# Peptides against a protein of PDB entry 3S8F, part 324

Target 1, 157 residues: chain A of PDB entry 3S8F
Amino acid sequence: VLTLFVAVPSLMTAFTVAASLEFAGRLRGGRGLFGWIRALPWDNPAFVAPVLGLLGFIPGGAGGIVNASFTLDYVVHNTAWVPGHFHLQVASLVTLTAMGSLYWLLPNLTGKPISDAQRRLGLAVVWLWFLGMMIMAVGLHWAGLLNVPRRAYIAQV
Target 2, 166 residues: chain B of PDB entry 3S8F
Amino acid sequence: DEHKAHKAILAYEKGWLAFSLAMLFVFIALIAYTLATHTAGVIPAGKLERVDPTTVRQEGPWADPAQAVVQTGPNQYTVYVLAFAFGYQPNPIEVPQGAEIVFKITSPDVIHGFHVEGTNINVEVLPGEVSTVRYTFKRPGEYRIICNQYCGLGHQNMFGTIVVKE

## One batch from the design tools (peptide; made by RFdiffusion4, then SolubleMPNN)

Design b2_p29_6_s4 (from b2_p29_6, 14 letters changed)
Fold by OpenDDE base, seed 4:
Structure b2_p29_6_s4 (fold): chain B 157 residues (1-157), chain C 166 residues (1-166), chain A 29 residues (1-29)
Amino acid sequence: as target 1 above (157 residues)
Amino acid sequence: as target 2 above (166 residues)
Amino acid sequence: SLQERTARALREVTAVAEAWLARFKELYL
């Protein structure tokens, strides 16, 4: 239970990033409690990808608290729950951040902007990736709660 | 301009930090609620017990599979199980229905898993340590033991059986 | 040819996927 203190710096980091997003949105003309969200550059895959990663990281972080709990880990350890957590933390946040970084880095390195077609395709890719990861992660967590074992090809379900 | 931006960011950070603290308390409350309402069925972790993995097959309670099931009291048994590459011993493990079973599980070689289907028994088995789990089988039949920790080339075929007799 | 090898590989992957899906349904649905 004391390991749950790890949630403190994690939450601080997460919401510091959120603060940066709010600042950016308000700087772009967004007003009100949520208007700043709409003002963010949702037409740029370099922005959308890591933000979607952050959104996936929220339930993953909640799961991290569960996994770090001595008592609750007894329920989920070495079940499909754990891969579900990984897919939210690595395959969503890290991977989408990497994708977003490429959408920024390549135009920057080449000195050439991406075409509008490439931009639209990029948006489709990151949104579809996010959707797929959410479906997979939910499925794995659900299977884990049904006591489907990790690293086994068979289960009594 | 940079100074103004820093001040603005600081203001937003303070707000979001306050929110984060609030959420922290919410999560703690949810965990507390879950523990209070769903603690039933959780197998308590035993005390740390150590064993020498290099001698566990030659001497001690794990050495003879025929003596692995020990009656410790009325309707109480201790079962000394070895998880090894690639199987379990004894196999099958035969126990009476309705008896309180204490499994003492260790490994002579590498880390294995001990996941009993149809139960909440799910522990890692570390060489040099003894995993202790307590369970009462209410239903007779066969329960499959699955290794859910990668242990080598034969990992996928590493299964055991617990036979619960009436 | 490369095309034939690719086609065979795709067929094999598809067959494995279908077999896996069938097994999954048997075990979990």
Scores: peptide ipSAE 0.006, ipTM 0.712, DockQ to the pose 0.014
Fold by OpenDDE base, seed 1:
Structure b2_p29_6_s4 (fold): chain B 157 residues (1-157), chain C 166 residues (1-166), chain A 29 residues (1-29)
Amino acid sequence: as target 1 above (157 residues)
Amino acid sequence: as target 2 above (166 residues)
Amino acid sequence: SLQERTARALREVTAVAEAWLARFKELYL
């Protein structure tokens, strides 16, 4: 019998954030089941960055449940699967949230708004970061399933 | 108005919490499915066995690499392996093809890894504890042992070899 | 076509980056 109640608080937190996003989108004029997503400020890197982090956190969280499984951990432990997981959690969510925070914090601290060029660059950076992170994460998880060990420069595959 | 807004927020939260719970069950179901379809890839945990890492090199079954491979029955062997900074003992490990091999692995110094390429053998090796893994090599040849747990400056060069003889 | 789009995107990012660098010095230094 598998007991994964440790996932419950994390999922509750994650989906509470999602609920907040939905509410925000609806306040911005979004309607319907999914129309609120379009209403979110996708032109602001301070918003886009942490949201992309959350998107990366979804497969990472799923992987976390796998890693927390006593039996399944025998398959993935100390393979490339593990760094694939924490790169989604840390290098995606945490890092992108930090990036997004800077895009908001610096202008507010200095009292000077970011230029349009800076905004566009910020959007490019966070989207490219997300894309690269997803590619790397998929690769690492795949390699892990192919029995590629972590912390080694060589592998059978 | 604030009360109305609060109620609305709570409604959204309840919906998402329900979704969260549903997803939890989906993930559990996926785990169950994986276990049901991939049981051959799952290695059960063994008994916790302890040893004294300070004396393991001096006395006991790990002390003499020449006697590390012990036949315990017909086509059954126990191999006492030391993972140390930075290598494995014995090296190479020689075992016959088709025999059931029980690896008893421990460390005299720090935590190491024991990952055998071409197999599902992958365990951490802790000083003071014995890792037990059962495996039958169906194919003859050489299998590389890789340390997949950082153990110091020589970690990247820590390799061993299992030679499976016909 | 994909290669062309990628090349255009890279050029655009480069241009934006250069503009950003210039403006960053002006705004924050």
Scores: peptide ipSAE 0.006, ipTM 0.715, DockQ to the pose 0.022; fails the geometry check
Fold by OpenDDE base, seed 3:
Parts: structure tokens; C-alpha cells; sequence
Structure b2_p29_6_s4 (fold): chain B 157 residues (1-157), chain C 166 residues (1-166), chain A 29 residues (1-29)
């Protein structure tokens, strides 16, 4: 129980970000319970990338609680579960946020907007990255639960 | 206008914070449920035991692989295992089926893993500390020990075998 | 300038990527 309190600041941060997204969506004309989501700028890779990172971070964060729990960690420690968690946290959220930042930074640094082709390519990159990362993460977590060891090229299962 | 915007933001934040607290309780409940349904095979933690990694190979219960398996009762054994770069000793570890086995595992060099396939035995092995794992093999056969902690250039080839005899 | 160098690099990378993408579309889409 005490370990779970460590998750409180992270959860607060996550949901504060969600609140910011809701506010932004509503400012952009979104209405209703979910309409604000549709109103967000999904045509901008600088926006889409970090948001997809956040989506991946949700199960990853839940996994973080598992990993931090000594009783549950016994089940998952040094199994494929752990790299699965890493790929959701580092390779999804952090990486996609970095990618998104670049899509914002470079146009601002050069003083020129990105072309439509660059925009479309950027969108393709971040969505494909997210999809691939989710597939891999699910596989790694599943394998981990089956006691597939981390840092080994062989497994009984 | 700015004041209105701040109030709106605050309202959304309050809602999401309330949701966050609710989700925290949900997660606690889920963890509790998981523990309740999956704790039957949990290995209890033991008291911290220390050993000198610089002398563990020369003296003490880990020094002679031939004396590593010690019968402590009619159906109980203690096995003193060394995880080292890059292997395990004794290798193979021979134990009888159905006996309660207490593994006492330590390392003379670096941190290793002790992951026994087909079992729930999965512990890190730290130099200077003794990892204690209690397990009863119900099925005879060979169980592979895998090092799941990077320990150097030969890490990928670091394997051991537990042979469970009828 | 830094901006000029960055702009040039971006244009070059974009050109390569677009060429690759065009070829990909031609072959597989």
C-alpha cells in the first residue's frame, strides 16, 4: 500500500495532462464527453506523437506499479515483462515525445513551416511507431507472464 | 476572459484528479485481487545472510561442489550453489523428486541470475549475499538454470542443470 | 548560420525520404 503512494504524483501528472488536452479540445470547438478528443489537432505530428506516447504510458505506468510492488515483482522480475515495460515508458512516451518535439522545433528553428509531404510522413512515422511498439510491448509482457527470461536467447515456453 | 479560462482549467483538473484517486483505489483492488489469486506459489523471503565473496571458493559450504548437496532431513536437502562467470556449480545439481530443497546461492564475482525453467525460482545472486530459495520438485527430469542478469561477455552461454531423480 | 544549415539539412533529408516514399508507393501501393 505504501509503495502505491509513489504512483500518486505520476497519476496526478498524467491526469493533469489529460485535463489540459480536454481543455484544449474544448477550446477548439469540441463538445460533449468525447467530442473534445476529435477536436484536437490530429493532423499535426508534433501533437500526435506525444499523445500516442501518453497512451502507451498508461499501461506502462500500471506496469510500473506492478514492478515496484515486491510481491508482484517476484513474478515479473528479470522476465520479458521488464523490457516490455521499458519499451512503453522509454521507447514510446519518451521517444515519441522527442519525435514530436522535433516536428515542432525544426520548423521554428528554420523559420519555415513543414511541407504537407513532411507532415504526412511525420504522421505515418509516429502512428507506425506506436503500433509497432504496442505490438512488441504486448508480446513482451505476455512472454514475461509466461516466465520467459530477460537477457536470454532461449526459453522453455 | 482570462479568469474564466482559469476557472475552466481548474474545473477540469479537479475532475481528472478525482478520477485519478478513483483509479488509484481500483489499482489497489486489482493488486489485492492478483495477490489473492496468485500467492500460492510465492517463495517467502528469508533473513539476509552474508558471505565473503573473496573466500567463498576456498572455504565454507560452497567450496567443494561434491559436498554442495547436503541432506538436512529425511526428505529435505540444502544445496549450496555458486553462480560465477560463467556457469553454476555444482553442475548438474542432483536432487531427489519430492524432497524439499533449500537453495543457498551466492556469487564469488559479479551479480548473476538464477532462473530455473519450469519453476518459479527466479532470483538475483549478489556477491557477498546469500539468496535462499525453497522449492520442491514434483516432476523428475532436467531443469535448466538460466542467467537472466547480464554478467559479462559469456553471459549468454551461462547455463546450469538441475537433475531431479525419482 | 545555424538556421541555414538546419534548413539545408532538413531539405536534404526530406528529399531523400520523399523519394523513398514515392518509390515505395509505386511498388507496393
Amino acid sequence: as target 1 above (157 residues)
Amino acid sequence: as target 2 above (166 residues)
Amino acid sequence: SLQERTARALREVTAVAEAWLARFKELYL
Scores: peptide ipSAE 0.013, ipTM 0.717, DockQ to the pose 0.021
Fold by OpenDDE base, seed 5:
Structure b2_p29_6_s4 (fold): chain B 157 residues (1-157), chain C 166 residues (1-166), chain A 29 residues (1-29)
Amino acid sequence: as target 1 above (157 residues)
Amino acid sequence: as target 2 above (166 residues)
Amino acid sequence: SLQERTARALREVTAVAEAWLARFKELYL
């Protein structure tokens, strides 16, 4: 019930953020239907991290609707599906947003910009984190659909 | 100027709102697809039934494991199962192949899970509430019951067995 | 200042990490 109350506002927020990204990309010279995406600052880990978090949050949000469904929850409840869902929500969006915030915050706290090497390392970290999270999430959701139980070390499959 | 920028932002927001509405339909379609492809996993909920967890071990249909399997009709059985810290009773649960089995599951202590491997039976068991699951075992053999809800120090070792006889 | 103290702390942590990494490379790479 609570999830259903949050679902619509969350979707509106997500697409509002997307609108802001499009506007920013177009201000940076992006043109066309998708050109604005390329124009975004993909060389900045402070930008890339939360954006990747949002991308991971999309399937997680969809999963939230599934989990909140009276009928669909019978299929996925207390299976590996559930940890797959909240890892996308917490370990992807929240964690990557926190990481991105640090890439902005630390330079400002020290008064010194990050080095190019630190920037490149940051990009590698957030992309690898995202990749690993997606692999784990897909695996957990898949396992859940195969009826692998949650909170158990044994699985039939 | 600021006004033009604001107007542009609103235009993009309107576009994404339209996209948002389209995506709502996509999500509805996804839910419908999931229902269509995974209907076998749906376990119909029974009527709400309550029991006193403080007396369920001493009196009533769950009190005697030897009387837990009750034949209610031709090829129909009701099995009264207790999930407790840390196991199940009766254990093993013996039922005939091809019979319609109605599991009546409750707990005398804390919340447990009742997940039967090889089946779509997967329910939480709450003290004071009776979980009802209907299932027909088509294949003989042993089916493991797994607790998939944290219930204490022995949670990971909490298993039961259903033996389906030919 | 807070900025100076933070900068010093980060430099110290970085130095330790770099030393550890260098040793690791020497031993295992």
Scores: peptide ipSAE 0.006, ipTM 0.690, DockQ to the pose 0.018

Design b2_p29_7_s1 (from b2_p29_7, 14 letters changed)
Fold by OpenDDE base, seed 5:
Structure b2_p29_7_s1 (fold): chain B 157 residues (1-157), chain C 166 residues (1-166), chain A 29 residues (1-29)
Amino acid sequence: as target 1 above (157 residues)
Amino acid sequence: as target 2 above (166 residues)
Amino acid sequence: DYVAGTQLFMLLLRATILGEFLLVYAKLL
């Protein structure tokens, strides 16, 4: 029940973040319904990483509401669904945010900008991490819905 | 321009907040409904049955595996199951196809899981408490019971079987 | 609308939440 109440301010935070991104994109010259997205700094891993984390957080957060629901939790608890949820929240949002923070923090602390090669490598790492995490998360959630148990090395499906 | 955007954002923020609260209410209502109606055989903890884990093996309905399956009515059975380190009793559990089965599960030692593959049966079993789950097997065959809650060194090998007979 | 993108995003977000909720809820029925 507490989690459900926490979901409300979390959703409002999502609104604020989305609005901020749209506003920023429009300030950067983006126009129309989707033009503001293209105008965002997708060439900066310090930006891309946390944004991808936020995107991964959406299905994870939705799952959090499910997991917090008593009767719904009955069918997903201690199944592969749970690790799927964890990896979206921790290994996606938290980890990608940490990665993004490092891409910003280290250059600023040292006063030395990252090279173009390092920037491109960073982008590759972040995108590949996100892709792999999404594949794993979808698989785990799917397996969970098929009643694959957690903490078991074998399953019937 | 920025002022107009600010006003719009504030207005929409209030709207989405209201919608969020409405959605929350709907979810809570749906949860309450399923809980109240015992949907999918889920039994609320409000009427929790308790047992003494130190004597459950010696006396009572869990003491004799041969007497674990009790017919309680036409096409209706109660199965008294023990989850222990590291297995289930009785094993196998034999029940008829199409019958309503009420599982009464408890533990004499530590917390275990009772997850029946191919079904929605999924409960944690606590010593001193009786977990109750109602289920009807529509398909005959063997259903494996998996412990999905860590219970010690032998956790990964803790399996049982439900045999559903035609 | 200056926040049309945000509006769409919020709609999709809510749809995702509702979708997952109903998806799991269907297993109870």
Scores: peptide ipSAE 0.622, ipTM 0.876, DockQ to the pose 0.802
Fold by OpenDDE base, seed 1:
Structure b2_p29_7_s1 (fold): chain B 157 residues (1-157), chain C 166 residues (1-166), chain A 29 residues (1-29)
Amino acid sequence: as target 1 above (157 residues)
Amino acid sequence: as target 2 above (166 residues)
Amino acid sequence: DYVAGTQLFMLLLRATILGEFLLVYAKLL
C-alpha cells in the first residue's frame, strides 16, 4: 500500500518537465496559455520523439498507480492490461526517448548533420510509432478490462 | 523578477505535491475499504498461509480430489485446488449456484495462474503458499480456468473447468 | 505567467490518474 508513494517523485518530475517545456516555449516566443506549445521545435525529431514518449507515459503512469494498488491489481494482473501498461512505459517512453537521443547523438558523434529528408522521415517515424503505440495500448487496456488473460491464446470475449 | 518567479514556482510545486498526497490518501482509503469489506473477493489472512509443496499431493486437504470440495456452512464451501504442470485438480470443480465459494489454491511444482473466465477470479499460485479467493457464482454453467502465468512448455494448454450446478 | 500551462497540465494529469483508478475500481463494485 505504501508503495503508492513511489508515484510522488514521478509526479514531481512531471511538473518539472512540463515547466521546463513551458519555459522553453515561452523563451522561443510563445505567449498565452497555449502559445508556448506551438513555439516548441516540433520540426526536430530529437525533440518530438521524447515529448511523445512523455505523453504516452501519462496514461501508462496512471496505470502504474492502478497496478500498485492491491485490490485493483487483482483484477488487472496477468491480463492484457499489463502488456498495455508496459508498452506505454517501455515501448513508448523509453523507446521514443531512445529514438530522440539517436537523432541527436548520431549527427553529433559523426559530425554530419541529418539531411532535410532524413529529418522529415524521422518525424514520420516517431509520429507513426506513437500513433501505433496508442492504438495498441488502448486496445490492450480495453481487452484487459474485459478480462482477456495475458499469455493465453483464448479468451472469453 | 527571477527570484519572485522562482519562489512562485516552488509554491506551486508544493501545492501540487500536497494535492498528490491527498489523492494517494484517498486511493489508499478506497483500497482499505475493499480489503475490509472483501469486495474484490480477496481475503487477506494477515498471516501468509504456507504449505510444503513437496508433500501437498500426498498429505492434507489437497491430496484427494474427491475431498477437495468441503461444505463449511449453509451454502458455503471451501475448494482446495492444485495448480500443477499442466492442469488443475480437481477437474472439473463442481459447486452449487449461489453458494459462497472459498478457493484455497496452491502448487506442488512451479508458479501458475488461476484465472476463471467470466469472473474476476485471478490469482498467481506460488509453491509453498496458499492463495485464497472468495466468489459466488450467480449463473450456472461451465467456467474455464486459464493459466495466465508462464509455467513451462505445456503452459498454453493448461486449462481447467468449474461446473456450477443449479 | 510561466507556469499557467503547467498548472493546467498537472490538473489534467491528476484527472487522468483519477479516471483510470475509478475505471478499474468500478470492476470491484
Scores: peptide ipSAE 0.642, ipTM 0.903, DockQ to the pose 0.796
Fold by OpenDDE base, seed 2:
Structure b2_p29_7_s1 (fold): chain B 157 residues (1-157), chain C 166 residues (1-166), chain A 29 residues (1-29)
Amino acid sequence: as target 1 above (157 residues)
Amino acid sequence: as target 2 above (166 residues)
Amino acid sequence: DYVAGTQLFMLLLRATILGEFLLVYAKLL
């Protein structure tokens, strides 16, 4: 039961991160309810990657609360649901954040900005990565709810 | 203006915190309800049973597959199941339709899974511990047991069958 | 209002959590 309260700091962190992004977007000229989003630097893979990671973390984190719930864990444990959760948390959030960090770190370490070609390639990579992860995660969660076991090569659904 | 905005943001933060706590309490209440009503055969962990995995095959209720199914009431049975590398015993497990079945599952060797397809029966089986699951099969037929916890080179072939008789 | 979008985001976040919880919970009933 107390494990569920671990979610509270995470939810509050989500607020502060979102508020920071909104403030940044508004400082960049964005106005209205959604204008601040468009004003953010979507042309920079160092920004896009971790933001997409955060977006993937939303359903993954929600699943984390489910997985931490005693009775609900009984339903989803060692089903395809679990790998779906992992790929959202690790392969999306952590990996995309790491990718974004590299897009920032390498130019700063070398003192040389990335070329436009490298930038465009980076954007393509992170968006395609995110898309693939979302498709896979949805499929795995769905399969898990259909009683598909984890670590099995066959299932009756 | 900045000060006013800051105060407003703090107020919203407190509001969302309160909402988060309220939501969590609702979740806890729902979990408590399922535990109290034993919904979906969930057995509270407070009554965890332990056994000696080194002797469980030689003595006790798991030793003889022919005596694994024990009638405990008019429509109540206890089934003592061993999950081992690489299979289940008894196999098949034969139980009547509509009866309340209490599965008592343990392992003599390594950790296994006990996942019955088409049901919510899904537990890990640890050597030295007894996993208890209660379920009532409403439909007759064959239900496959699958190991969903890696247990060695033969893991992928580790299957069992529950036969529900009309 | 520097937090209007954030509030909407938070609402959607909570809805996602609730939705997944109820989705799995429904399998118990």
Scores: peptide ipSAE 0.615, ipTM 0.881, DockQ to the pose 0.810
Fold by OpenDDE base, seed 3:
Structure b2_p29_7_s1 (fold): chain B 157 residues (1-157), chain C 166 residues (1-166), chain A 29 residues (1-29)
Amino acid sequence: as target 1 above (157 residues)
Amino acid sequence: as target 2 above (166 residues)
Amino acid sequence: DYVAGTQLFMLLLRATILGEFLLVYAKLL
């Protein structure tokens, strides 16, 4: 029961991160309800990657609350739902954040900026990664809800 | 006014936090409801039953697979199931359609899974512990039991069958 | 509003959490 309250700091962080992004976008000239989003540096894979990770973390985090719920965990535990959760939390959030960090770190460490071609390739990589992870995650969560077991090569459905 | 903006942002943050807390309380209430009404068919950890895994095969209700299915009342059965490396006992498990089945599941060796496809029956089976699940099969047929917890070299082939008879 | 976008985001976030919870909860009913 008390475990569910662990979500509170994460929700607080979500507000802070979102507000920071909005202010950043507004400082960059974005206006209106959505204009600040477009004003963010979407041409930089070092920015895009962790943001996409955060977006993937939203359904994953929601699933975390589910997994922490005693009775709900009963129906999802050791089903395909769990790998779906993992791929959102680790393979999306953590991995994309690491990728983004690398896109920032390498140019700074070497003192050489990435070329435009490398930048575009980087953008393609992180977007495709995100897309693939989202498709897989949806499939795994769906399969989990259909009682497809984890760690099995066969399923009834 | 920067101060005014800051004050407004803090107010919104507090509002959203309050809303989040309210949601959590709702979730807790819903969970409590399911536990109280036994909708999930699971026994809470507070009622955990213990058994000696070293003797469970030699004596007690799990020892004889021919005696594993026990009628406890009209349209009520208890099934004593062993999950072991690498299979289930009894196999198949035969139960009547529409009967209330109480599964008592334990392991003599390592941790296994007991996942019945097509149902919400899904428990980890620990040596020394008895997992209790209540379920009523509404449809006749065969239901496959799958081990969804890695238990060794033969894990991938560890299957059982529940046969629900009309 | 200084953080109107953030507020909308928070609403969608809460809706997502509630939605997933209820989606799984439906399996218990």
Scores: peptide ipSAE 0.636, ipTM 0.900, DockQ to the pose 0.794

